# Designs tried in a protein design run: peptides against a protein of PDB entry 6J07. Part 13

Target 1, 107 residues: chain A of PDB entry 6J07
Amino acid sequence: GQRGWFCGSVSQDLRQFWVAEGGTISDPRAADFLFSCDASHPDTLRIYQSLDYIEDNATVFHAYYLSAVANAKIKNSVALGHFILPPACLQKEIRRKIGSFIWEQDQ

## One batch from the design tools (peptide; aimed at target 1 D32 T59 G81)

Design b2_p14_8_s2 (made by RFdiffusion4, then SolubleMPNN; from b2_p14_8 with R2K K4R Q9R)
Fold by OpenDDE base, seed 1:
Structure b2_p14_8_s2 (fold): chain B 107 residues (1-107), chain A 14 residues (1-14)
Amino acid sequence: as target 1 above (107 residues)
Amino acid sequence: SKRRELTERARAEA
């Protein structure tokens, strides 16, 4: 199945959507997907500092992905890779090169 | 393209 971990920064609505779509919620070590809405949240920082993440065995995604999926007109049209949430230290340079992140564009 | 760029940078940090 699809097991997900959620940072405390993620709303209950998005968590409930995940479960409604067939997902389950687990601890980060057992999760297949890691979701966060804040790269600076203590929960997310602990992920970035973990051995799994440092060894490239984990990826954090912005939970806005779930909102995009909920509103998609075409199935499988939302690319998960566009929602990779990198550590804060990398975000400024990424924005300079490829523009604002998708989760920032609705503001 | 954005997806690939983000993926590459994430790997570089790891």
Scores: peptide ipSAE 0.063, ipTM 0.685, DockQ to the pose 0.090
OpenDDE base, seeds 2, 3, 4, 5: peptide ipSAE 0.063, 0.056, 0.059, 0.062; ipTM 0.673, 0.684, 0.680, 0.682

Design b2_p14_8_s3 (made by RFdiffusion4, then SolubleMPNN; from b2_p14_8 with K4A E8R)
Fold by OpenDDE base, seed 5:
Structure b2_p14_8_s3 (fold): chain B 107 residues (1-107), chain A 14 residues (1-14)
Amino acid sequence: as target 1 above (107 residues)
Amino acid sequence: SRRAELTRQARAEA
């Protein structure tokens, strides 16, 4: 099964969708998917500070990915990579180079 | 690990 962790910034609705699709919710250490809606949230900051993240063995994804999946007309058409949520300190430069993040476009 | 693999795959398609 797919194990996910959710920052406190993620709505209960998106968490419920994850479970409805067969996912389980676990602590960050056990989770394969780490979801957040706020790179500055204390929960997410703790992920960025973790050894697994620092060693590039973890990625935080914006939970809007789940909303995109829920509304997708074609299965597997939503690219998880488009929803990578980098630390706030990197976002400004990323926007300068590639534009606004997808979750900002659809807000 | 699965998470590390997901990281690699996601970054490749970013």
Scores: peptide ipSAE 0.732, ipTM 0.961, DockQ to the pose 0.817
OpenDDE base, seeds 1, 2, 3, 4: peptide ipSAE 0.731, 0.731, 0.731, 0.731; ipTM 0.961, 0.961, 0.961, 0.961

## One batch from the design tools (peptide; aimed at target 1 A79)

Design b2_p15_1 (made by RFdiffusion4)
Pose (drawn by RFdiffusion4):
Structure b2_p15_1 (pose): chain A 107 residues (1-107), chain P 15 residues (1-15)
Amino acid sequence: as target 1 above (107 residues)
Amino acid sequence: EPDELAEEAEEEEAE
């Protein structure tokens, strides 16, 4: 049983794969998986500003997680944590902090 | 479930 919803900015291919394969597939408003290919001004904002996101009851994953699984053997491997999709207002700093050298670590 | 599957795959590769 894996319920999931997709923001408007998600390739239909990824939705089709979600429908085709996984646990029992359904796609309601709340659901169990929150997929998006965007975090700027799409329906995804409605997750980031929900009380569930604030209370750690919602994590948005990049929908390319499904692309990674589709190109894996079946469903094994492909850990979710690699596809955490944070709010865009954070992404600029997240990338810099990760990509910076050890003699920099600016903060 | 997806993460459990990822852990099982890692254990199999390590063996």

Design b2_p15_1_s1 (made by RFdiffusion4, then SolubleMPNN; from b2_p15_1, 6 letters changed)
Fold by OpenDDE base, seed 3:
Structure b2_p15_1_s1 (fold): chain B 107 residues (1-107), chain A 15 residues (1-15)
Amino acid sequence: as target 1 above (107 residues)
Amino acid sequence: DFDKLAEEAARELAE
């Protein structure tokens, strides 16, 4: 099983889906995956400020990944890499180069 | 199951 940490910005529905699919919920230090829906949320900001993240040993993923998995027509068709959630200060530059994030396209 | 998730994450970190 995989351990996940969830920012307060993530809905209970997505958290419940994670658990229903075999995941467990843990603190950020013990988590295998970090999920957030808001790069500017205080919980997520604390992750970005952590030594693990600064030393590039942690990655934050947008929790919309879980929604995409839940709605996927083909299993394993959702690429986790498309859901990397960088700090807000980097998002503008990323959008300029690769376009809007996938979680923004369905808004 | 999210076993594949671990594999994908590992790939991203390796790149």
Scores: peptide ipSAE 0.193, ipTM 0.777, DockQ to the pose 0.081
OpenDDE base, seeds 1, 2, 4, 5: peptide ipSAE 0.188, 0.188, 0.188, 0.093; ipTM 0.778, 0.777, 0.776, 0.708; seed 5 fails the geometry check

Design b2_p15_1_s2 (made by RFdiffusion4, then SolubleMPNN; from b2_p15_1, 8 letters changed)
Fold by OpenDDE base, seed 3:
Structure b2_p15_1_s2 (fold): chain B 107 residues (1-107), chain A 15 residues (1-15)
Amino acid sequence: as target 1 above (107 residues)
Amino acid sequence: LYDELAKEALEKLLK
Protein backbone atom coordinates (compact mmCIF):
# COMPACT_ATOMS: atom_id res chain seq x y z
CA GLY B 1 0.00 0.00 0.00
CA GLN B 2 0.84 3.68 -0.06
CA ARG B 3 -0.06 4.86 3.39
CA GLY B 4 2.28 7.58 4.56
CA TRP B 5 3.01 9.32 7.82
CA PHE B 6 4.46 12.81 7.82
CA CYS B 7 6.50 14.59 10.44
CA GLY B 8 5.43 18.13 11.19
CA SER B 9 8.65 19.23 9.51
CA VAL B 10 7.27 18.25 6.09
CA SER B 11 5.61 20.98 4.03
CA GLN B 12 2.01 20.83 2.92
CA ASP B 13 3.17 20.90 -0.68
CA LEU B 14 4.95 17.59 -0.30
CA ARG B 15 2.00 16.07 1.53
CA GLN B 16 -0.30 17.22 -1.24
CA PHE B 17 2.01 15.69 -3.83
CA TRP B 18 1.88 12.37 -2.00
CA VAL B 19 -1.90 12.39 -2.08
CA ALA B 20 -1.99 13.52 -5.70
CA GLU B 21 0.16 10.52 -6.61
CA GLY B 22 -2.29 8.15 -4.97
CA GLY B 23 -1.03 8.03 -1.43
CA THR B 24 -2.99 8.33 1.76
CA ILE B 25 -2.00 9.82 5.08
CA SER B 26 -2.11 7.79 8.27
CA ASP B 27 -0.67 7.51 11.74
CA PRO B 28 2.82 6.00 12.06
CA ARG B 29 1.59 2.60 13.18
CA ALA B 30 -0.52 2.07 10.08
CA ALA B 31 1.84 3.79 7.63
CA ASP B 32 3.88 2.00 5.00
CA PHE B 33 6.21 4.98 4.59
CA LEU B 34 7.43 7.46 7.18
CA PHE B 35 8.57 10.86 5.92
CA SER B 36 10.47 13.60 7.72
CA CYS B 37 12.64 16.59 6.91
CA ASP B 38 14.29 16.76 10.31
CA ALA B 39 15.78 13.89 12.29
CA SER B 40 15.73 16.11 15.37
CA HIS B 41 12.07 17.06 15.13
CA PRO B 42 10.05 15.77 18.10
CA ASP B 43 7.71 13.84 15.80
CA THR B 44 10.63 12.02 14.20
CA LEU B 45 12.33 11.38 17.51
CA ARG B 46 9.20 9.63 18.72
CA ILE B 47 9.45 7.32 15.71
CA TYR B 48 13.07 6.49 16.49
CA GLN B 49 12.06 5.67 20.04
CA SER B 50 9.17 3.44 19.02
CA LEU B 51 9.26 -0.31 19.38
CA ASP B 52 8.67 -0.81 15.67
CA TYR B 53 11.74 1.23 14.81
CA ILE B 54 13.93 -0.27 17.50
CA GLU B 55 13.05 -3.74 16.25
CA ASP B 56 14.02 -2.65 12.73
CA ASN B 57 10.49 -2.88 11.39
CA ALA B 58 10.26 0.78 10.42
CA THR B 59 12.32 3.16 8.32
CA VAL B 60 12.20 6.93 8.13
CA PHE B 61 12.79 8.59 4.77
CA HIS B 62 13.64 12.19 4.05
CA ALA B 63 10.67 13.86 2.39
CA TYR B 64 13.00 15.38 -0.20
CA TYR B 65 12.47 12.04 -1.92
CA LEU B 66 9.06 13.32 -2.98
CA SER B 67 10.60 16.44 -4.47
CA ALA B 68 13.06 14.30 -6.39
CA VAL B 69 10.26 12.13 -7.71
CA ALA B 70 8.27 15.18 -8.74
CA ASN B 71 11.23 16.49 -10.74
CA ALA B 72 12.31 13.19 -12.26
CA LYS B 73 11.74 12.75 -15.97
CA ILE B 74 11.67 8.97 -15.69
CA LYS B 75 9.21 7.39 -13.29
CA ASN B 76 10.73 5.09 -10.70
CA SER B 77 14.24 6.37 -11.44
CA VAL B 78 14.65 7.82 -7.96
CA ALA B 79 16.04 5.32 -5.48
CA LEU B 80 14.17 5.46 -2.20
CA GLY B 81 17.13 3.95 -0.42
CA HIS B 82 19.18 7.07 -0.99
CA PHE B 83 16.73 8.96 1.19
CA ILE B 84 16.85 6.94 4.38
CA LEU B 85 16.93 9.40 7.26
CA PRO B 86 18.80 7.87 10.18
CA PRO B 87 18.91 9.24 13.70
CA ALA B 88 21.20 12.21 14.17
CA CYS B 89 23.63 10.15 16.24
CA LEU B 90 24.46 8.00 13.21
CA GLN B 91 24.64 10.67 10.54
CA LYS B 92 28.19 11.86 11.12
CA GLU B 93 29.62 8.39 10.69
CA ILE B 94 27.56 7.81 7.58
CA ARG B 95 28.80 11.06 6.06
CA ARG B 96 32.39 10.00 6.69
CA LYS B 97 31.83 6.83 4.71
CA ILE B 98 29.55 7.83 1.86
CA GLY B 99 29.57 11.62 1.90
CA SER B 100 26.83 14.15 2.45
CA PHE B 101 23.22 13.10 2.15
CA ILE B 102 21.46 13.90 -1.10
CA TRP B 103 19.04 16.31 0.57
CA GLU B 104 22.00 18.27 1.91
CA GLN B 105 23.48 18.58 -1.57
CA ASP B 106 20.46 19.59 -3.62
CA GLN B 107 18.11 21.17 -1.14
CA LEU A 1 6.36 5.77 -5.86
CA TYR A 2 7.31 2.46 -4.29
CA ASP A 3 5.16 -0.19 -2.70
CA GLU A 4 5.80 -2.01 0.54
CA LEU A 5 7.70 -4.84 -1.11
CA ALA A 6 10.03 -2.47 -2.93
CA LYS A 7 10.68 -0.61 0.29
CA GLU A 8 11.69 -3.76 2.11
CA ALA A 9 13.97 -4.85 -0.70
CA LEU A 10 15.82 -1.55 -0.74
CA GLU A 11 16.20 -1.53 3.01
CA LYS A 12 17.75 -4.98 2.98
CA LEU A 13 20.28 -3.93 0.36
CA LEU A 14 21.44 -1.04 2.51
CA LYS A 15 21.75 -2.97 5.75
Scores: peptide ipSAE 0.032, ipTM 0.602, DockQ to the pose 0.119
OpenDDE base, seeds 1, 2, 4, 5: peptide ipSAE 0.031, 0.035, 0.031, 0.030; ipTM 0.612, 0.620, 0.606, 0.596; seed 2 fails the geometry check

Design b2_p15_1_s3 (made by RFdiffusion4, then SolubleMPNN; from b2_p15_1, 11 letters changed)
Fold by OpenDDE base, seed 3:
Structure b2_p15_1_s3 (fold): chain B 107 residues (1-107), chain A 15 residues (1-15)
Amino acid sequence: as target 1 above (107 residues)
Amino acid sequence: DYDALAALAQALAEA
């Protein structure tokens, strides 16, 4: 099984999709995957402040990944690495170097 | 069917 943690910024629909696909929901410490839709949300900020994250033992992903998987013709064609959600302080520089994040391109 | 690849991606991202 796959254990996921969800920021309060993530819709119930995406959480339900995770569970429907066989996932479970857990606290951040036990989770294999950390999902958020907002790097500035207090829940996500707590992750960025955690020892696991500071010591590079955790990665936050944008929950739009789940939407992309749900809509994909081939589910494993969606690369999780494209959905890394870095702290807000790094996002501007990343956009400058490699372009807008994939979850922003339809906005 | 994407679970294994997703897990691998997570592990790589944490490195």
Scores: peptide ipSAE 0.044, ipTM 0.653, DockQ to the pose 0.111
OpenDDE base, seeds 1, 2, 4, 5: peptide ipSAE 0.030, 0.029, 0.029, 0.029; ipTM 0.642, 0.637, 0.639, 0.639

Design b2_p15_1_s4 (made by RFdiffusion4, then SolubleMPNN; from b2_p15_1, 7 letters changed)
Fold by OpenDDE base, seed 5:
Structure b2_p15_1_s4 (fold): chain B 107 residues (1-107), chain A 15 residues (1-15)
Amino acid sequence: as target 1 above (107 residues)
Amino acid sequence: DYDELAEKALKELLE
């Protein structure tokens, strides 16, 4: 399914694109995909503190994924896994291992 | 920069 939850940090344009592509918007518990633009936003922090996330049944993705899909000629060329948004406390170590996040790079 | 193994690396670091 294409049920998505959106942090308040995500623009209306990206939300509208999700719906235009056939997605629906739901609460975090019912959502298949969780989108955020800010790991420190209160909405996102509540996700990280939830049982679903702690039990590895949920993943937060950076909403820039939707922008990348919108701008790609081949939508399948955009890998969702490259847009995993981890808690802020892990980001420095991740950058040391794999480099800057894709949403932080100039395009 | 991001590499082709970024997805796997991210998942491993989140464990």
Scores: peptide ipSAE 0.051, ipTM 0.643, DockQ to the pose 0.045
OpenDDE base, seeds 1, 2, 3, 4: peptide ipSAE 0.035, 0.045, 0.044, 0.049; ipTM 0.629, 0.638, 0.647, 0.643

Design b2_p15_2 (made by RFdiffusion4)
Pose (drawn by RFdiffusion4):
Structure b2_p15_2 (pose): chain A 107 residues (1-107), chain P 15 residues (1-15)
Amino acid sequence: as target 1 above (107 residues)
Amino acid sequence: FSSPPKSYYDKGLDL
């Protein structure tokens, strides 16, 4: 049983794969998986500003997670953690902090 | 909204 919803800014291909394969597939408003290909001004904001996100009851994953699984053998491997989709307001700094050298570590 | 627990982030779609 894997319920999941997609923001408006998600390729139909990814939705189709979600429908085709996985646990028992359903796509309600709340659901169990929260997928998006965007974090700027799409329906995804409704997750980031929910009490569930604040209370650690919601994590948004990039919908390309489904693309990675589709290009994997079946469903094995492709760990979720690699597809955490944080709020866009954070992304600029997340990339810099990760990409910076050890002699920099600016903060 | 709901999501899998963080202990599962090391796993795939085969949850």

Design b2_p15_2_s1 (made by RFdiffusion4, then SolubleMPNN; from b2_p15_2 with Y8L)
Fold by OpenDDE base, seed 3:
Structure b2_p15_2_s1 (fold): chain B 107 residues (1-107), chain A 15 residues (1-15)
Amino acid sequence: as target 1 above (107 residues)
Amino acid sequence: FSSPPKSLYDKGLDL
């Protein structure tokens, strides 16, 4: 199974899609996937500030990934790596190097 | 916390 944690910034629609596709919702410690729509949301900040995250034992993904999957003809064709949501302090540098994030382009 | 395998980065989840 796939266990996901969702920041409060994630819409109920996306959470429901996750469950409809067979996922379950858990706390961050038990989750296999961490989803957020806002790197500055307090829920997400708590993840970034955790020792596990600092030690590269956790990854936060932008929940827009689920929207992209929902709209894709082939579900597993949407690359998860395109939706890594880094801390706000890193985003500016990333945009400088590779351009705007995919979730910024479609909103 | 858990992180998905890096191999998933270039492909999607099997939802």
Scores: peptide ipSAE 0.374, ipTM 0.874, DockQ to the pose 0.653
OpenDDE base, seeds 1, 2, 4, 5: peptide ipSAE 0.369, 0.372, 0.369, 0.374; ipTM 0.872, 0.873, 0.872, 0.873

Design b2_p15_2_s2 (made by RFdiffusion4, then SolubleMPNN; from b2_p15_2 with Y8L Y9F K11R)
Fold by OpenDDE base, seed 3:
Structure b2_p15_2_s2 (fold): chain B 107 residues (1-107), chain A 15 residues (1-15)
Amino acid sequence: as target 1 above (107 residues)
Amino acid sequence: FSSPPKSLFDRGLDL
């Protein structure tokens, strides 16, 4: 099974979708996937400050990915890489280079 | 697919 950690910023609906699709919920150390909806949330900040993240052994994804998967018309058409949630300090430069994040476009 | 390390982000999740 796939183990996911969820920041407190992630809605219960998205967490329930993860579980309904066969995922389990775990602590960040055991998780295969880290989900958040807010790079500035204390839970997410703790991830960014962890050695696993600092040493590039972890990636945080925006939980909007799960919503995109739920609404996808083609299986495997949603690219997880489009939902990388970087620390807030990097987001402005990323937007300057590639435009708004996908989760911001549908707001 | 099998659970990847959390550093791998270029694949779609099979849900």
Scores: peptide ipSAE 0.047, ipTM 0.651, DockQ to the pose 0.324
OpenDDE base, seeds 1, 2, 4, 5: peptide ipSAE 0.040, 0.038, 0.043, 0.025; ipTM 0.645, 0.650, 0.653, 0.605

Design b2_p15_2_s3 (made by RFdiffusion4, then SolubleMPNN; from b2_p15_2 with Y8L Y9F)
Fold by OpenDDE base, seed 5:
Structure b2_p15_2_s3 (fold): chain B 107 residues (1-107), chain A 15 residues (1-15)
Amino acid sequence: as target 1 above (107 residues)
Amino acid sequence: FSSPPKSLFDKGLDL
């Protein structure tokens, strides 16, 4: 089981899905995967401001990834990399180059 | 905290 941290912006349903699939919930420093639904949420901002994140030792993923997994016929067919949640200050430029994020398209 | 290996980004999690 993987260890995950969840921003307060993430619904209880997605948290429960994570646990139901064998994951555990931990504090950010103990977590292997960091999930958020809001790059501007104070919880997520604390991650972005951490030394580990600044040094590229942490990645935040949009929790919609878990919803996509739950709805997929094959769970591991949903690429985690498509759900990287960058700081808000970078999102506009990313959208300009790549297009809207998946969680924005499907919601 | 730890970050997943970049190689996993294309594969997704085995949940």
Scores: peptide ipSAE 0.292, ipTM 0.843, DockQ to the pose 0.630
OpenDDE base, seeds 1, 2, 3, 4: peptide ipSAE 0.290, 0.276, 0.289, 0.287; ipTM 0.842, 0.817, 0.843, 0.841

Design b2_p15_2_s4 (made by RFdiffusion4, then SolubleMPNN; from b2_p15_2, 5 letters changed)
Fold by OpenDDE base, seed 4:
Structure b2_p15_2_s4 (fold): chain B 107 residues (1-107), chain A 15 residues (1-15)
Amino acid sequence: as target 1 above (107 residues)
Amino acid sequence: YSSPPKSLFDRGLDI
């Protein structure tokens, strides 16, 4: 089982899915995976401002990943890397280079 | 805080 931290922007449904799949919920320092639905949420901003994140020792993923897993016929077919959630200040440039994020495409 | 292995980025997570 993996340890996950969830920003307050993440719905309880997605948190429950994480636990149902065998994950546990922990504080960000103990977490293996950090999930957020809002790069501008104060909880997520605290992650981005942390020394570990600045030194590239932490990664935030968009919690929509869990929704994609829930809807996938094969759970392991959903690539985690497609759901990296960068700071808001970087997203515009990233979209310019690689296109819209997956969690934005079904909006 | 921790960062998962970048090799996992191309695969699904085993929760």
Scores: peptide ipSAE 0.394, ipTM 0.864, DockQ to the pose 0.671
OpenDDE base, seeds 1, 2, 3, 5: peptide ipSAE 0.389, 0.391, 0.392, 0.392; ipTM 0.862, 0.862, 0.863, 0.863

Design b2_p15_3 (made by RFdiffusion4)
Pose (drawn by RFdiffusion4):
Order: sequence, then C-alpha cells, then structure tokens
Structure b2_p15_3 (pose): chain A 107 residues (1-107), chain P 15 residues (1-15)
Amino acid sequence: as target 1 above (107 residues)
Amino acid sequence: HEERKELLEELSERP
C-alpha cells in the first residue's frame, strides 16, 4: 500500500509510472509519498508550510525518484534519501555548502 | 503516520 500525490509541476510520465507499478497505488490529498519536480511556487508549498512538515511528518521527494526506479532493474536500490526535495529558498545554500572545498566551508 | 514512516524507512535503507 503506497499512496502518493503529485504537484501540478510533475511530468505525466512520472505519474503514469506511479500508477503502473509499486505497492497498491492510490493518489489522495494526504497520501504516504509526497512527490514534486518543483519547490518554488507550485502546490508543493502547501506541504512545506503545513504543520506536518514543521513537525517532521512530511518530506517532499523529487518525482525523478520514479524515473530512477523506472531505469533501475525493478524497485531495488534507488534510496529515497537522494531525492529529498528541500524548499527552494534553501537549495542555493545547500548546493554551495556541499560543493565547497574543505579549505572554504563558509558559514 | 507510523506506517508511512515504515515505508519511507524501508525505501531509504536501499542501496
């Protein structure tokens, strides 16, 4: 049983794959998986500003997770953690902090 | 919420 919802800014291909394969597939408002290909001004904001996100009851994953699984053998591998989709206001700094050299570590 | 977190844990433990 894997319920999941997609923001408006998600390729229909990815939705179709979600419908085709997985646990028992359903796509309600709350659901168990929160997928998006955006974090700027789409329906996804409704997650980031929910009490569930604040209380650590919601994590938004990039919908390309489904693309990675579709290009994997079946469902194995492809760990979720790689597709955590943080709020866009954080992304600029997340990339710099990760990409910076050890002699920099600016903060 | 427990079931949802278990699902996420199982998928996060994958290589």

Design b2_p15_3_s1 (made by RFdiffusion4, then SolubleMPNN; from b2_p15_3, 8 letters changed)
Fold by OpenDDE base, seed 1:
Structure b2_p15_3_s1 (fold): chain B 107 residues (1-107), chain A 15 residues (1-15)
Amino acid sequence: as target 1 above (107 residues)
Amino acid sequence: RERRKALIDELLSLP
């Protein structure tokens, strides 16, 4: 199965899509996937501050990934790595490399 | 869980 945690910043529609695709919603400690739309949201900040994240045992993804999957015409055509949502303090450095995040381009 | 380092490398490999 696929267990997901969702920051409060994630819309109910995306959560519903996750469940419709066979996913379950779990607490962040048990979740396989952590989704957020806001790196500055208190829920997401708590993830970044968690021991799991500090020890490189957790990754936060931008929930726009789910939207991309929902709209994808080819299965597995959406690269999960393109939706890494790092802490705000790291985003500037990453943007210097890639220009902008995909969710910033599409909105 | 997905390996963060590998995913970050994928992200950083974008043109």
Scores: peptide ipSAE 0.412, ipTM 0.882, DockQ to the pose 0.134
OpenDDE base, seeds 2, 3, 4, 5: peptide ipSAE 0.404, 0.407, 0.407, 0.409; ipTM 0.879, 0.880, 0.880, 0.880

Design b2_p15_3_s2 (made by RFdiffusion4, then SolubleMPNN; from b2_p15_3, 7 letters changed)
Fold by OpenDDE base, seed 1:
Structure b2_p15_3_s2 (fold): chain B 107 residues (1-107), chain A 15 residues (1-15)
Amino acid sequence: as target 1 above (107 residues)
Amino acid sequence: REKRKELIEKLLSLP
């Protein structure tokens, strides 16, 4: 099953898409996938501060991934890994190493 | 810092 947690920063449309694709919505502790659109949102910050995240047992993904999947022409053409949403304090360094994030490229 | 290192390494290893 696909259990997902959603930050309050994620639109209802993306949440609905998740459910339409067979996913369920759960609390972050039970979720298999954590989605956010804002690394600075209080909901997401709480994830980053959690023991699960600190111990590297959790990953936050930018919810734009779901939009990309919805618009994809080829199944499995969207790589989830490219949508990892790191804490804000790390993003500059990460951009320097791997380039701009996908969700920022169309802005 | 260790978490930062791990995250960066994870990202750099992505296909």
Scores: peptide ipSAE 0.080, ipTM 0.695, DockQ to the pose 0.101
OpenDDE base, seeds 2, 3, 4, 5: peptide ipSAE 0.050, 0.075, 0.067, 0.074; ipTM 0.656, 0.690, 0.681, 0.690

Design b2_p15_3_s3 (made by RFdiffusion4, then SolubleMPNN; from b2_p15_3, 6 letters changed)
Fold by OpenDDE base, seed 3:
Structure b2_p15_3_s3 (fold): chain B 107 residues (1-107), chain A 15 residues (1-15)
Amino acid sequence: as target 1 above (107 residues)
Amino acid sequence: MERRKALIEELSSLP
């Protein structure tokens, strides 16, 4: 299955796209993928504070991934790894190494 | 679920 959890920061359009592509929506504990558009949103913060996340088992992805997939001309051309949304405390270091996050580049 | 550490490492190695 392809179960996704969505932070309240994610638009209804992106949620609908997920479902249209065959995904289902679930609670974070059952989800295979966790999507958020805001690392500071209370929903996302609760994920970061969860035992699964602290124990390095869970990953949050920026929901812009879904937009990128929707607009991609080549199937599977969008790398999920580009869309990891880490806690704010790690973002500065990541930007130092690889530059701005992809969801920040056209803003 | 994807493992956080492994994916973070992957991200850091991306062009």
Scores: peptide ipSAE 0.034, ipTM 0.646, DockQ to the pose 0.136
OpenDDE base, seeds 1, 2, 4, 5: peptide ipSAE 0.033, 0.030, 0.033, 0.032; ipTM 0.641, 0.603, 0.640, 0.635

Design b2_p15_3_s4 (made by RFdiffusion4, then SolubleMPNN; from b2_p15_3, 8 letters changed)
Fold by OpenDDE base, seed 1:
Structure b2_p15_3_s4 (fold): chain B 107 residues (1-107), chain A 15 residues (1-15)
Amino acid sequence: as target 1 above (107 residues)
Amino acid sequence: MERRKALIEKLLSLP
C-alpha cells in the first residue's frame, strides 16, 4: 500500500482520489509520500523543520501531481520528480536553474 | 546552505 500525508492546503478531492487509488492517509512520520499545495502552510513548514527532512530522508511533493495522474491518458506518464515542492526560500533559485514549477504553468 | 545545495542537486538530477 501507499501511505500519504496531506497538508491542510490539499483539497478533499485530491485526498479522496488518493484513497480511491488504494492509498491510505497517515501522519508524516509514517507516510511514504508527503503532499502539500502550499510551501508556506504551517503544516508544511513543520515538515521542513523536522529532522527527517533536514537529514534528507523526506521529500514534499505538490499535490497537483495527483490531479495530473487523475487526468493522464497513459499510466505512469506523470513524473513525480517534477512535483517536488521545496521550501519557499529556495524556490526562486530553483526556478532560475530548472524553470517555473509545473503547478505554476498553464496545463 | 548544505541542505539547500543537496535539495537543488536532487531537483537537477531528476528527469
Scores: peptide ipSAE 0.080, ipTM 0.698, DockQ to the pose 0.117
OpenDDE base, seeds 2, 3, 4, 5: peptide ipSAE 0.069, 0.073, 0.074, 0.075; ipTM 0.688, 0.691, 0.698, 0.693

Design b2_p15_4 (made by RFdiffusion4)
Pose (drawn by RFdiffusion4):
Structure b2_p15_4 (pose): chain A 107 residues (1-107), chain P 15 residues (1-15)
Amino acid sequence: as target 1 above (107 residues)
Amino acid sequence: FSNVPKSEWSTNPLA
């Protein structure tokens, strides 16, 4: 049983794959998986500003997770953690902090 | 909304 919803800014291809394969597939408002290909001004904001996100009861994953699984053998591998989709207001700093050299570490 | 347990983030819950 894997319920999941997609923001408006998600390729139909990814939705189709979600419908085609996985646990028992359903796509309600709340659901168990929260997928998006955007974090700027789409329906996804409604997750980031929910009490569930604040209380650590919601994590948004990039919908390309489904693309990675579709290009994997079946469902194995492809760990979720690689597709955590943080709020866009954070992304600029997340990339810099990760990409910076050890003699920099600016903060 | 619902969340996937963080213990499962290192693996794939679809499997």

Design b2_p15_4_s1 (made by RFdiffusion4, then SolubleMPNN; from b2_p15_4, 6 letters changed)
Fold by OpenDDE base, seed 1:
Structure b2_p15_4_s1 (fold): chain B 107 residues (1-107), chain A 15 residues (1-15)
Amino acid sequence: as target 1 above (107 residues)
Amino acid sequence: FGAIPRSLYSTNPLA
């Protein structure tokens, strides 16, 4: 099992799925994975503004990853790397280069 | 933070 932190923007259903799959919930400093559904949420912004994040020692993932896994026949068929949630200031440029994010397409 | 760096995003959090 892994430790996960969840932004306030993440639904209770997704948190419960994480726990049901063997994960535990912790504070961001102890967490192995950081999940959010909103790059502009104050909880997520505090992560982006931390020295650890600025120094590339932390990554925030969109919690929609968990929904994608829940709907997949094979768990490891869903690539976590496709769910990296960048700061809002970078999203427009990323969309210009690679298109809309996966979580935006399926919402 | 104990969170994984960007370079380790290939890790399966549900494994």
Scores: peptide ipSAE 0.217, ipTM 0.824, DockQ to the pose 0.491
OpenDDE base, seeds 2, 3, 4, 5: peptide ipSAE 0.148, 0.050, 0.183, 0.204; ipTM 0.703, 0.683, 0.794, 0.810

Design b2_p15_4_s2 (made by RFdiffusion4, then SolubleMPNN; from b2_p15_4, 6 letters changed)
Fold by OpenDDE base, seed 4:
Structure b2_p15_4_s2 (fold): chain B 107 residues (1-107), chain A 15 residues (1-15)
Amino acid sequence: as target 1 above (107 residues)
Amino acid sequence: FGAIPKELYSTNPLA
């Protein structure tokens, strides 16, 4: 099974899609996948401040990943790593090196 | 928490 945690910034629709695709929803400590739509949301900030994250043992993904999967003609065409959501303080530098984030491209 | 193999980054775990 795939255990996911969701920041309060993630819509119920995306949460429901996760479950529909075979995932379960759990608290952060029990989750393998951490999803957020807002790096500045208090829920997400708590993750970034955790020891696991600081020690590079945790990763937060933008929940737009789920939307991309839902809309993809071929599910295997969506790579989870394209949706890594870093802390807001690091995003500018990352954009400089690799370009705009995939969830920002339609804005 | 939130620890998955980085090998999954190139895949879609829901696929």
Scores: peptide ipSAE 0.584, ipTM 0.926, DockQ to the pose 0.707
OpenDDE base, seeds 1, 2, 3, 5: peptide ipSAE 0.583, 0.583, 0.582, 0.584; ipTM 0.926, 0.925, 0.925, 0.926

Design b2_p15_4_s3 (made by RFdiffusion4, then SolubleMPNN; from b2_p15_4, 5 letters changed)
Fold by OpenDDE base, seed 5:
Structure b2_p15_4_s3 (fold): chain B 107 residues (1-107), chain A 15 residues (1-15)
Amino acid sequence: as target 1 above (107 residues)
Amino acid sequence: FKAIPKSLYSTNPLA
C-alpha cells in the first residue's frame, strides 16, 4: 500500500481513485506521495516551505498522474516522475528548457 | 514526509 497526501486542490474523484487502486490517505508527515493540482495552493506551499522539502526529502507530484493512470490502456506506461510539480518560481525556467508540463498539455 | 526512492520515478507505483 502507498500512503498519499492530497492538497485541497485535488478533486475527490482523484482521491477516491487512489484509494480504489490500493492507496491510503494520510497526513503529509506520514505520506510517501504528495499530490497537488496547484503549486500556489496554501496546502502545497506549506510543503514547499518545510525543512524536509528544502532538504530534498520530499517531492510533490501533480495529481494529473492519477488521471493518466486511470485512462491508460497499459498502467506501466505512466511514469510518476513525469508529474513532478515544482514550486511556481521554478516552473517558468523548467518550461523554457524542457517544454510544457504534461498536465498542461493534456488539459 | 517519507522520501521515496528516485528509482520509482520511472515507474507507476499503482501498477
Scores: peptide ipSAE 0.608, ipTM 0.926, DockQ to the pose 0.663
OpenDDE base, seeds 1, 2, 3, 4: peptide ipSAE 0.603, 0.603, 0.604, 0.604; ipTM 0.924, 0.924, 0.925, 0.924

Design b2_p15_4_s4 (made by RFdiffusion4, then SolubleMPNN; from b2_p15_4, 7 letters changed)
Fold by OpenDDE base, seed 1:
Structure b2_p15_4_s4 (fold): chain B 107 residues (1-107), chain A 15 residues (1-15)
Amino acid sequence: as target 1 above (107 residues)
Amino acid sequence: FGAIPKELYGTNPLA
């Protein structure tokens, strides 16, 4: 199954797209996929502060992944791993090494 | 929670 949790920063349109594509929406504890559009949003910060996340047992993805899937000519051309959303404290260093995040390029 | 196999990182789970 595809159980997802959504930060309050994610639009209703993207949530609806997730469900339309066969996903379900659940609380973070039951979710496999955690989506956010804002690493500084209180909902997302609570995830980053959890023991599961600190122990590298959880991953937050930018919800722009769903937009990319919706707009893709070939669905298999979208890789989920390109949309990992790290905490704000790590983003500057990541940009320095690999450039802007994919969701920033299409903003 | 929020734990998926890393093998999925190279795929589109919605495909």
Scores: peptide ipSAE 0.577, ipTM 0.927, DockQ to the pose 0.692
OpenDDE base, seeds 2, 3, 4, 5: peptide ipSAE 0.576, 0.576, 0.576, 0.576; ipTM 0.927, 0.927, 0.927, 0.927

